Peptides against a protein of PDB entry 3PUK. Designs and how they scored, part 222

Target 1, 227 residues: chain A of PDB entry 3PUK
Amino acid sequence: ERGLKSVVWRKIKTAVFDDCRKEGEWKIMLLDEFTTKLLSSCCKMTDLLEEGITVIENIYKNREPVRQMKALYFISPTPKSVDCFLRDFGSKSEKKYKAAYIYFTDFCPDSLFNKIKASCSKSIRRCKEINISFIPQESQVYTLDVPDAFYYCYSPDPSNASRKEVVMEAMAEQIVTVCATLDENPGVRYKSKPLDNASKLAQLVEKKLEDYYKIDEKGLIKGKTQS

## One batch from the design tools (peptide; made by RFdiffusion4, then SolubleMPNN)

Design b2_p28_5_s1 (from b2_p28_5, 11 letters changed)
Fold by OpenDDE base, seed 4:
Structure b2_p28_5_s1 (fold): chain B 227 residues (1-227), chain A 28 residues (1-28)
Amino acid sequence: as target 1 above (227 residues)
Amino acid sequence: MESSEDLSEEEVEEEFEKLLKKRKEYFS
């Protein structure tokens, strides 16, 4: 089996870099907090240089315009990251870059999508969702980037029940993106814990896996795989 | 490796619609 880091890198390379590559063209790459961690986990700066990235910039920071260069936005579909993009290309501000290639790590909410469409469509050369919302740690180990996941999942306060559900949904989604990245539809195994969080999460993962493979490129639900 | 072509505004719109369609199918 290939290491998860290499698999993730390969996915990013094919889904992002190969998708927007032009011979002899350099791009500025804009990253948010998540994608900074993601790329740091699976590649080196030298790898990015080979992919035609001249410099990486933090999307949250003020940056000097480089109007002659196109920008590659590899970002999470969050209001914060989207708002930063909109500041770079919005109708109310001068464009910082020549054009934008946008690659979201996960499902972009329609509200954010429509906001981008309405204000910046003329500046966009690509807009895709690539479904990588996890951080590879080891060969078969990954971490979920879900804020306060531990707190809400194990909170004894019933007032946090709604937040717990949201967190578990987000976790399940990220697990599914791992499976998708690995091109596997595994049987889900879990060990029951207090509050039965593992069972609930397993059910969510199972449901989302079914949904994902229902709409895969082949239009078929893949059989269960061993993993 | 195929060189990517820039999308026109219309092509971007079409990609948006494709994404929206995929989302609807995902949650159906």
Scores: peptide ipSAE 0.032, ipTM 0.586, DockQ to the pose 0.668
Fold by OpenDDE base, seed 1:
Structure b2_p28_5_s1 (fold): chain B 227 residues (1-227), chain A 28 residues (1-28)
Amino acid sequence: as target 1 above (227 residues)
Amino acid sequence: MESSEDLSEEEVEEEFEKLLKKRKEYFS
């Protein structure tokens, strides 16, 4: 029985490392806060070495140029991470690396995507979104990366209602990415809470799962799994 | 000399267009 951690690692290996791997080539890998936690949860440094990663660097830190090496950016689609990438390859800065392979953990907003396209296209060899925006804790436990999720979901303040909906939508999307990663279409179960958050989230997840599997890349209509 | 393995500006643009198409299909 393969736990969630092994499934996540396998997806990253296939979607990221195998996609940009070249025989005999070593890359520098740039991580942000989220992807550092993600990789730490599902692999060892030895695993990364086997995938052709010579060194891991934090994208937020000031780094010395290594102009002869290509860089693998495995990062979240956030303004902070994207801005750090842009400083590495932007027209106003000397390039830190030979070229970039970019893999986003989730959908990159159009504003950020267009900014990258406009300023750094000549340096990019790959740009993909792999839809892994959760941290596996245990075989069946994961943590969602949604900022202020608890605050907005459980806030009694009516002024936060619109923001609560946005946060719940983001949570539902991340849950769907977990299901997609596990290749599962689960029946959603929940317990009612005073603010009906569980019910609303469950409905969002069910709707998004239906939409996802209708447009599945394999063209297969998957039945509900016993989860 | 850009190595023969480096994508041209046009090739990069094509890759972005492919990604945009995939995004539209997945998130529509």
Scores: peptide ipSAE 0.028, ipTM 0.581, DockQ to the pose 0.255
Fold by OpenDDE base, seed 2:
Structure b2_p28_5_s1 (fold): chain B 227 residues (1-227), chain A 28 residues (1-28)
Amino acid sequence: as target 1 above (227 residues)
Amino acid sequence: MESSEDLSEEEVEEEFEKLLKKRKEYFS
């Protein structure tokens, strides 16, 4: 089945599991709320076992140390998820695992990245950013993981303007990650009425797409695909 | 399948610098 789910799984397999795979080695995988939903949408537990994952744990929960095992963190670049990671490795007494492989679902802010570098660098074996910030529903359907996106985008309260901008940026980034995952640079189509939200989002998506494809992993400029 | 070996502390630092560079280029 060549649906979006299979494409997402292939991306995760290549970018995460194949990247840190070591023959005969089992890892504990730490997930947050988003990555739990993401993996649940595109794979089965048996698939994860085949990739060398023995146990899946929620990063937000208190967990017992397994000091002899390495941990694979597949998490969103949020303060909450990063703080949970830091608690796992921040002190020698609190170190829960042997080492960490970190894969962020999107761009990690420099402040968080520097915080990790400063406190936990000795425990890290890999730290990468991948571009998967959406949840596939069907072959061509996906949902965005932006908290309260609907509320802030359509809020008439001017006090929410700043938060609306943040939400728009997050939505645009996630749409770009879908395009990147599908290896497509589509023309953006939107309805501008009755609100300007769609226009603003479209502009953000276009800008981010241009930036992404100008500087891909190979430095190749990809042309726009006909949509 | 290139088995990624565990990075040394120095290699981790280099990887961080590469990521930072890539970010700067992306938003430039």
Scores: peptide ipSAE 0.027, ipTM 0.573, DockQ to the pose 0.565; fails the geometry check
Fold by OpenDDE base, seed 5:
Structure b2_p28_5_s1 (fold): chain B 227 residues (1-227), chain A 28 residues (1-28)
Amino acid sequence: as target 1 above (227 residues)
Amino acid sequence: MESSEDLSEEEVEEEFEKLLKKRKEYFS
């Protein structure tokens, strides 16, 4: 079995770089905090050069215009990252780049998509979601991108119950994207502690996995795998 | 490596709508 890092890199290469590659064309790549960590975990700068990336820029920083070059935005679908993109293309007279290829790490909310469409649609050449909302650490280990997940999951304050549910939903969704990336439909295993958070999360994951594989890209129903 | 052509505004919208529909089904 291939390690998670190699699987993630292969997916990014095929879903992002191969999708927008043009022979002899170099692009500027814009990254946010999450995608910076993601790429650093599974590739080297030399790998990105081979994929036609000339330079990497932080989307949050002020950047000089390079109007003759196309930009590849590999970013999370967050208000912060989207707002930075909108600033790059919001004014016709002040576009920073020639055009944009946007690849979101997860599903973009309708509100953010509509905002992009209303302001910058004519500048966009690609816009896709690739469903990689995790960072590979080891061969079988990953980190979820859910802010304050630990705090809310283990909060003894009943007033945080609603927020805990939201966090668990987000975690479950990201676990499903890992399974989809690995092309696995695992039987969920967990160790329960007094708060029973693992059991609750397991139930959410199982439900979402069932829904995903019922309507997967190939229209196939997969059986349970060992994982 | 395979090269791709640019999408039109309409094609981008259609792609997003398909993906968003699938996402909503995960929570139903």
Scores: peptide ipSAE 0.035, ipTM 0.580, DockQ to the pose 0.601; fails the geometry check

Design b2_p28_5_s2 (from b2_p28_5, 13 letters changed)
Fold by OpenDDE base, seed 4:
Structure b2_p28_5_s2 (fold): chain B 227 residues (1-227), chain A 28 residues (1-28)
Amino acid sequence: as target 1 above (227 residues)
Amino acid sequence: MPSSKDLSEEELKEEFEKLLKKRKEYFK
């Protein structure tokens, strides 16, 4: 069995780098906080150089224009990251880069997608969702990138109930992306907790797994696998 | 390695529509 890090890297390589690679062309890669962590967890700078990335830039920072180079945006589908992208390309006269390839780590909300489409579609050469919303830690261990997940999931304050549901949903989505990355449809196992969070999360994961495999590119609904 | 091709605006629109379709299926 391949380690999760290698699987994640392979997915990024095929879904992102191979998808936008042109012979002899170098790109600037723009990362946000999540994708910085993600790439750091599964590759080295030398790997990125081999993939035609000349420099990595933080999307949140002010950057000097490099108008002769295309940019590869590997970012989370968040308002913050999208807004930063829009600042780079939203103005016809002040584009930071020659063109953009955008790869979202997860489902991009229609509102954000439409905003991008309306503002800078002419600058975009690619726009895809690759469904990698987790950080690989070990061979079979990953970390979910859901802010304050622990706090909201275990908060005794009823006022946090709505936020708890959002967090649970986000966690479930990320778990499904792990499964998708591994090409596995596992049976979900959990231990009950006093607040039954594990059960709720398990149910969400199972539901989302079913939904995912219904729309799998292979058109196959896989049976339960051991993971 | 597959050679990447730049998408036209129309092609990008089609990609978006495909994504939207997938999303609809996902959330059924």
Scores: peptide ipSAE 0.026, ipTM 0.576, DockQ to the pose 0.669; fails the geometry check
Fold by OpenDDE base, seed 5:
Structure b2_p28_5_s2 (fold): chain B 227 residues (1-227), chain A 28 residues (1-28)
Amino acid sequence: as target 1 above (227 residues)
Amino acid sequence: MPSSKDLSEEELKEEFEKLLKKRKEYFK
């Protein structure tokens, strides 16, 4: 009831399901690898049925068309997931569903966003960014979805320096989405290590938190809270 | 919570523009 899992579920329910729900209407929901893990961590199939989802499908798999039903895409803003969506609704492809509601778990890059807009805007009934790019594990513990984060952050190979920066940026962004979901602006605490990754990450998080709360979901500017 | 309606092409365009505006403000 009170844990991070409940908070995440409440966020998804209000931002996604309540946003597109129509009385008596059922939708097919398309998930990718991340959102499958996310939903499995914070809800049951019975919960999804109550929200008007009849079937869950994997966006990466080949699927039979269901042309009379609308589809709810709850996916990460990645080239792979977006490409799969475009195959379902692209101008040069036969549409698999009646229409699409798209909800991204995080900021969608302009290149992907523009590609969607240009290719299949006529098929889209809704498009939003929800900002929930983390997996709740315990009441206040979460994991980040950054592939190979450990390898790149601790690689002694100098050729990976650029990739390390990208990974650190992605981690910082996801931490900020957790704070946003919890409606908190914490003072960041860390312990220095030989590679000083914790210090660098803390600085990135602090900067991004400041930027976020300038234009938060409520349009409010908040001061730092005690962590 | 109020349910959303299906958007027209013009309404969708407006939502995209609003989203883009918010993004620009976020990175300033």
Scores: peptide ipSAE 0.025, ipTM 0.515, DockQ to the pose 0.595; fails the geometry check
Fold by OpenDDE base, seed 1:
Structure b2_p28_5_s2 (fold): chain B 227 residues (1-227), chain A 28 residues (1-28)
Amino acid sequence: as target 1 above (227 residues)
Amino acid sequence: MPSSKDLSEEELKEEFEKLLKKRKEYFK
């Protein structure tokens, strides 16, 4: 069973590949650590070939210029990935590809957006945030990509309280992106623990779900669904 | 229908502004 994997692939296909598709055009696709795992979890190389991807490259590695080809960057909105992109297009002498299409897996901080706008805007043909920051494991199982989530959520050190809150908010955001991907507004259920992490996370998820559907692009407000 | 339109610098700026607006609304 590959229900969630299929949904994730369909979202990527429509949000990324269909968005930048030109008939007969091949692109080089640049991936980072997260998107490599993401694509490997929900598609095959043959699927990518069908979408006009000739080769996949790791954004972190040094790469030879292919100036006649456009590049599709499917990357996480991290300083590391963005810096690698900037090195590819930051100067005329360093320009590795003909142009860039950028698709971020989630919210890109304004600071990173501003850096891109300031240095590489002329090389960019598209830039979107597609809100897909989870790895599907099974039909209904997924893994969140929140760095150090375990450490901060379970830290007994009170000095980490602020960081814990930030991490929990990031986790809640990713859960909401899963729900959005599945077009679902679930009822949240949890078991409380002494640290009350589950309760807090549930509250954050519910709040963010409400906010999401209030501003849904389709203008739809959905009731609770059963997962 | 999906759009394969390449954006100008000005259009890209407009898209960024739209994204910022959407984000602002979402994260209020």
Scores: peptide ipSAE 0.024, ipTM 0.535, DockQ to the pose 0.529
Fold by OpenDDE base, seed 3:
Structure b2_p28_5_s2 (fold): chain B 227 residues (1-227), chain A 28 residues (1-28)
Amino acid sequence: as target 1 above (227 residues)
Amino acid sequence: MPSSKDLSEEELKEEFEKLLKKRKEYFK
């Protein structure tokens, strides 16, 4: 399939599967709610088999140990998902799997990084942030994963003003990750609204895009592209 | 880090520090 779904799959394939792949080796893959939706939107089970995944497990569920196999964790950097991982490897006597490869979909908070390092660093063979915080719907359409975004952005209640700012920051961050995935630096356009949400979000996106490309791997600022 | 490679504990720590540094710069 063409468009955003194929781009997202290619990103996951190169950043996750190719990064940890060993010839002849099979892994168990652990997913959370977000990554289940993400993979379901851009690949099939047959695609995962070709990448060396034998079975997919839900990280939130109680699972039987498979101690002879390595585990690939493709998860969100949330306390819930990280705590489930730590339950799998936190005890030296009862590890669920042989070793872990961890790939986060977004920036992992310092507290969670430190918790992982302190608890089970010896079990981890790889840890990486991939920065994919969106779900592709169509060729050029995506959905942001920001809880209660609609409610807070359109709430007339002044008591929600602080939460609205947090939501807009999260939305702007996810839009930037979409641009990074597509290798685009768009000229931001918006339509004025009574609540001025579009203008505020556009300003946040522009600022974050500038910061992202200034500090990318090459330290280069890319020009504006179409999107 | 290079693909298809297992990381040592020291390499993992270094990778974490690099990510943390980038994140701090991003939010300035």
Scores: peptide ipSAE 0.027, ipTM 0.466, DockQ to the pose 0.474

Design b2_p28_5_s3 (from b2_p28_5, 12 letters changed)
Fold by OpenDDE base, seed 1:
Structure b2_p28_5_s3 (fold): chain B 227 residues (1-227), chain A 28 residues (1-28)
Amino acid sequence: as target 1 above (227 residues)
Amino acid sequence: MPSSKDLSEEELKEEFEKLEKKRKEYFK
């Protein structure tokens, strides 16, 4: 049985590399902090070379222009990553690359999306959200990328209640992306704790799973599977 | 099948519209 790492790699290969692949064409790939960790967890540099990636660059760093090459941005939909992209292709800036293919790991907020659309549309050859916002560690173990999740979920300060809700929503969304990636609709099991975090998160996950499968691109209604 | 074709500006607009539609359905 293929572990979670293999599933994640297959998803990236299909959703990103196959989507923009052109025979004989090499691209520069731009990564942020999360996608660097993600790719490191599920592939080797040799795998990326096979997919037509000549070099990997950190999007946060100043980079020399390579104007004859197209760039593949595999990044998180964060203000920091988006701002770095905008610096590469913004109307007021000299273009770093010939064109851009953008693949976001998750839903891009409308504010950021509109900003990209307004400023860099002429340079973009592809823009897609692929829903892969987790890092696989073991065959069935993964880490969610939710900033300050631990802090807010376990904070005894009642003033953080609203932030806790936002964090739980983000966690639930990422869990759903894992399920979608694995093509499963699991029954949720949890043990309740005094803070009731597990129960609340479980409810959010169940709701989001239902919503996801209702709008599945394949039109498939899947029953609950054992995980 | 994933399209390996570069999108024109018009095609990109259409893709964004599709994404927006999907978002509306997903976040209802």
Scores: peptide ipSAE 0.026, ipTM 0.514, DockQ to the pose 0.533
Fold by OpenDDE base, seed 5:
Structure b2_p28_5_s3 (fold): chain B 227 residues (1-227), chain A 28 residues (1-28)
Amino acid sequence: as target 1 above (227 residues)
Amino acid sequence: MPSSKDLSEEELKEEFEKLEKKRKEYFK
């Protein structure tokens, strides 16, 4: 399949599973709300078994320790998910697993990153950011993970103006991660409506795309592609 | 495909430093 789902799965397989895979070794995989939806959209449990995952656990739930097994954390860089990870490894007596491999779906804020580094570094075997912050729906359709985006973007309350900007920034960042995943530098198109939200978002996306392709994963500068 | 290796404390530190460097370059 050449659809977005297959591209996302290929990216996860290469960036996460191939990166931490050891022959004959099984891992427990910890997921949060976003990554549960993400994996459900692009793979089956049989695919995960083939990648050396024995069981999937929800990071938010209370779990019994399995101290002889390593854990693969595929999670979003949120305070909630990070706090749950820290509870699993925060003290020597409370370590739930043998070691941790951490893969974040997006850029982890410095505050959270430093907190992890300071408290749990001895338990971590890998820590990477893989830039997959969208849910594939169809071949070229995706859903952004921005909580309450509709409410803040369309709120008539001026007090929400600052929050609206934050939401727009988050949406723009996630759109850029889609483009990066597809290895495309699209010309952004939008229709103007009574609200200027589409125009603002388009401008943010264009700016972020320019910044990304100046310093892409391969250090290559690419021209705009017609989309 | 090459199998992953568990990192020592020193190797982990280096990985974090590389990650931080990449982050700084991206936001410049």
Scores: peptide ipSAE 0.024, ipTM 0.522, DockQ to the pose 0.587; fails the geometry check
Fold by OpenDDE base, seed 3:
Structure b2_p28_5_s3 (fold): chain B 227 residues (1-227), chain A 28 residues (1-28)
Amino acid sequence: as target 1 above (227 residues)
Amino acid sequence: MPSSKDLSEEELKEEFEKLEKKRKEYFK
């Protein structure tokens, strides 16, 4: 049950907490809806305390300034979460925190990234994309964070065809991030269905896996593994 | 970039440029 959860926690610990940790320093951590669910699925508050987090706060809520402490933002790259960050640091006169460390769960669109860079670059001490856009459930089970995926994939309405394609692309991208987190390059398997959704998704995943491993951090192409 | 340090503005810019390059290559 805990295999995937342990892998996800180790990924977050290495990519986020170890990356910005300083001896004797405490940080406030800001979470959005997705990252709250993500951390809740794979760690406890005591684990976060050990990583130098004094308190966790919801980025969507109005918060009192703690100007003497640095903030760790672990958030999804959405307009809503980015706008909340900008409210914390966009004004030179009333910054909520001393400085910001930003870790996005996925690729941040250029429009949002440029908006951050233009508004509060001087307050940012770190900015990375971690590429973890799934929730671990069991040892080999995960949940994709794609809104309305079920509705569009199984909709018989032809008017939803274009949106279905977008949803499948998003699902394929998140499956690739799971494989990257697990350090696996699986042989894609599927069962044919009347709507042929499984076949289409499998083709997208296979293509994206090939692209990912060709341009990974080490430039290595990995062989197929069991998954 | 190495862990457990703050990035300068120049280092941050370089990280973003690397990420942007990877994104473009991924979608080709």
Scores: peptide ipSAE 0.023, ipTM 0.542, DockQ to the pose 0.531; fails the geometry check
Fold by OpenDDE base, seed 4:
Structure b2_p28_5_s3 (fold): chain B 227 residues (1-227), chain A 28 residues (1-28)
Amino acid sequence: as target 1 above (227 residues)
Amino acid sequence: MPSSKDLSEEELKEEFEKLEKKRKEYFK
C-alpha cells in the first residue's frame, strides 16, 4: 500500500506540475493557507524546485511584481483566494506576473469562475480543478481542514445549527476527495455519538461518494471496498 | 478551503457538466 502522502504528491505532480510545465521555464507559485498546509504535508522545497518552482509566495500578502515570470496559482476556490488573484491580474496595466496558471483544489463555484473569466481572461493560460481538499498525515490518516469544525459540530447552541450543517458538508466533501484521490469507494464505518455527528457525517459521505462515482468521467461505478 | 454545498445527485451532475463545458469553451 502506498502512503497517502505519496499518493497526494503524485496527484499534484500529475494534475498541476506536469500539466503546466515547460522545459527551462521557472514559475512563481502562489499558495493560500490550505495549499500551504497541503504541500507542506506531502513534499519538500527541493521537490518543488525540481518541478520548476523558483519561489513560493503567499497569495494573501502584498507582493512585488515579477513581470517576466509566469505564476502558478495553486489555491482553494474561495472568495478570499480568488479576490487575491484578481488583485494580481485584474488591471491590465498592473499585472504582477506574465501570465497565470490556476489550479483549484476543489470544485470552483460558477460565480467565482465567471468572476475570474470576466476580469482577467487574457492573463490566464490554465484554469483547472484537481479535487484535493484534505491534508495527509500518515499512510492512511488524513485531517480535514475545516475551520472551527469541532466547535460548531459539538456546539450546544442552536444558533449554530446552520453553520454546523455547512461544516459537516465541508467535511464530507473533503473525505470524498480522499476517496477520489485513492480511487476507492469505501464502506463507511462510524461510532454513534450523543450528538449523532458521526452518523450524520457518514450519511453525507455515503451520499457524496455515490454521487461522485455516478458522475465519474470514467463512467465507472465501483462497489464498496475496504479502506 | 473548498466551497461547501449540499447538492442532489442531479444538481451535482449539472454543476460538473457546466464547469467542464465552460472550461472547454474557455480554452478553445
Scores: peptide ipSAE 0.026, ipTM 0.458, DockQ to the pose 0.045; fails the geometry check

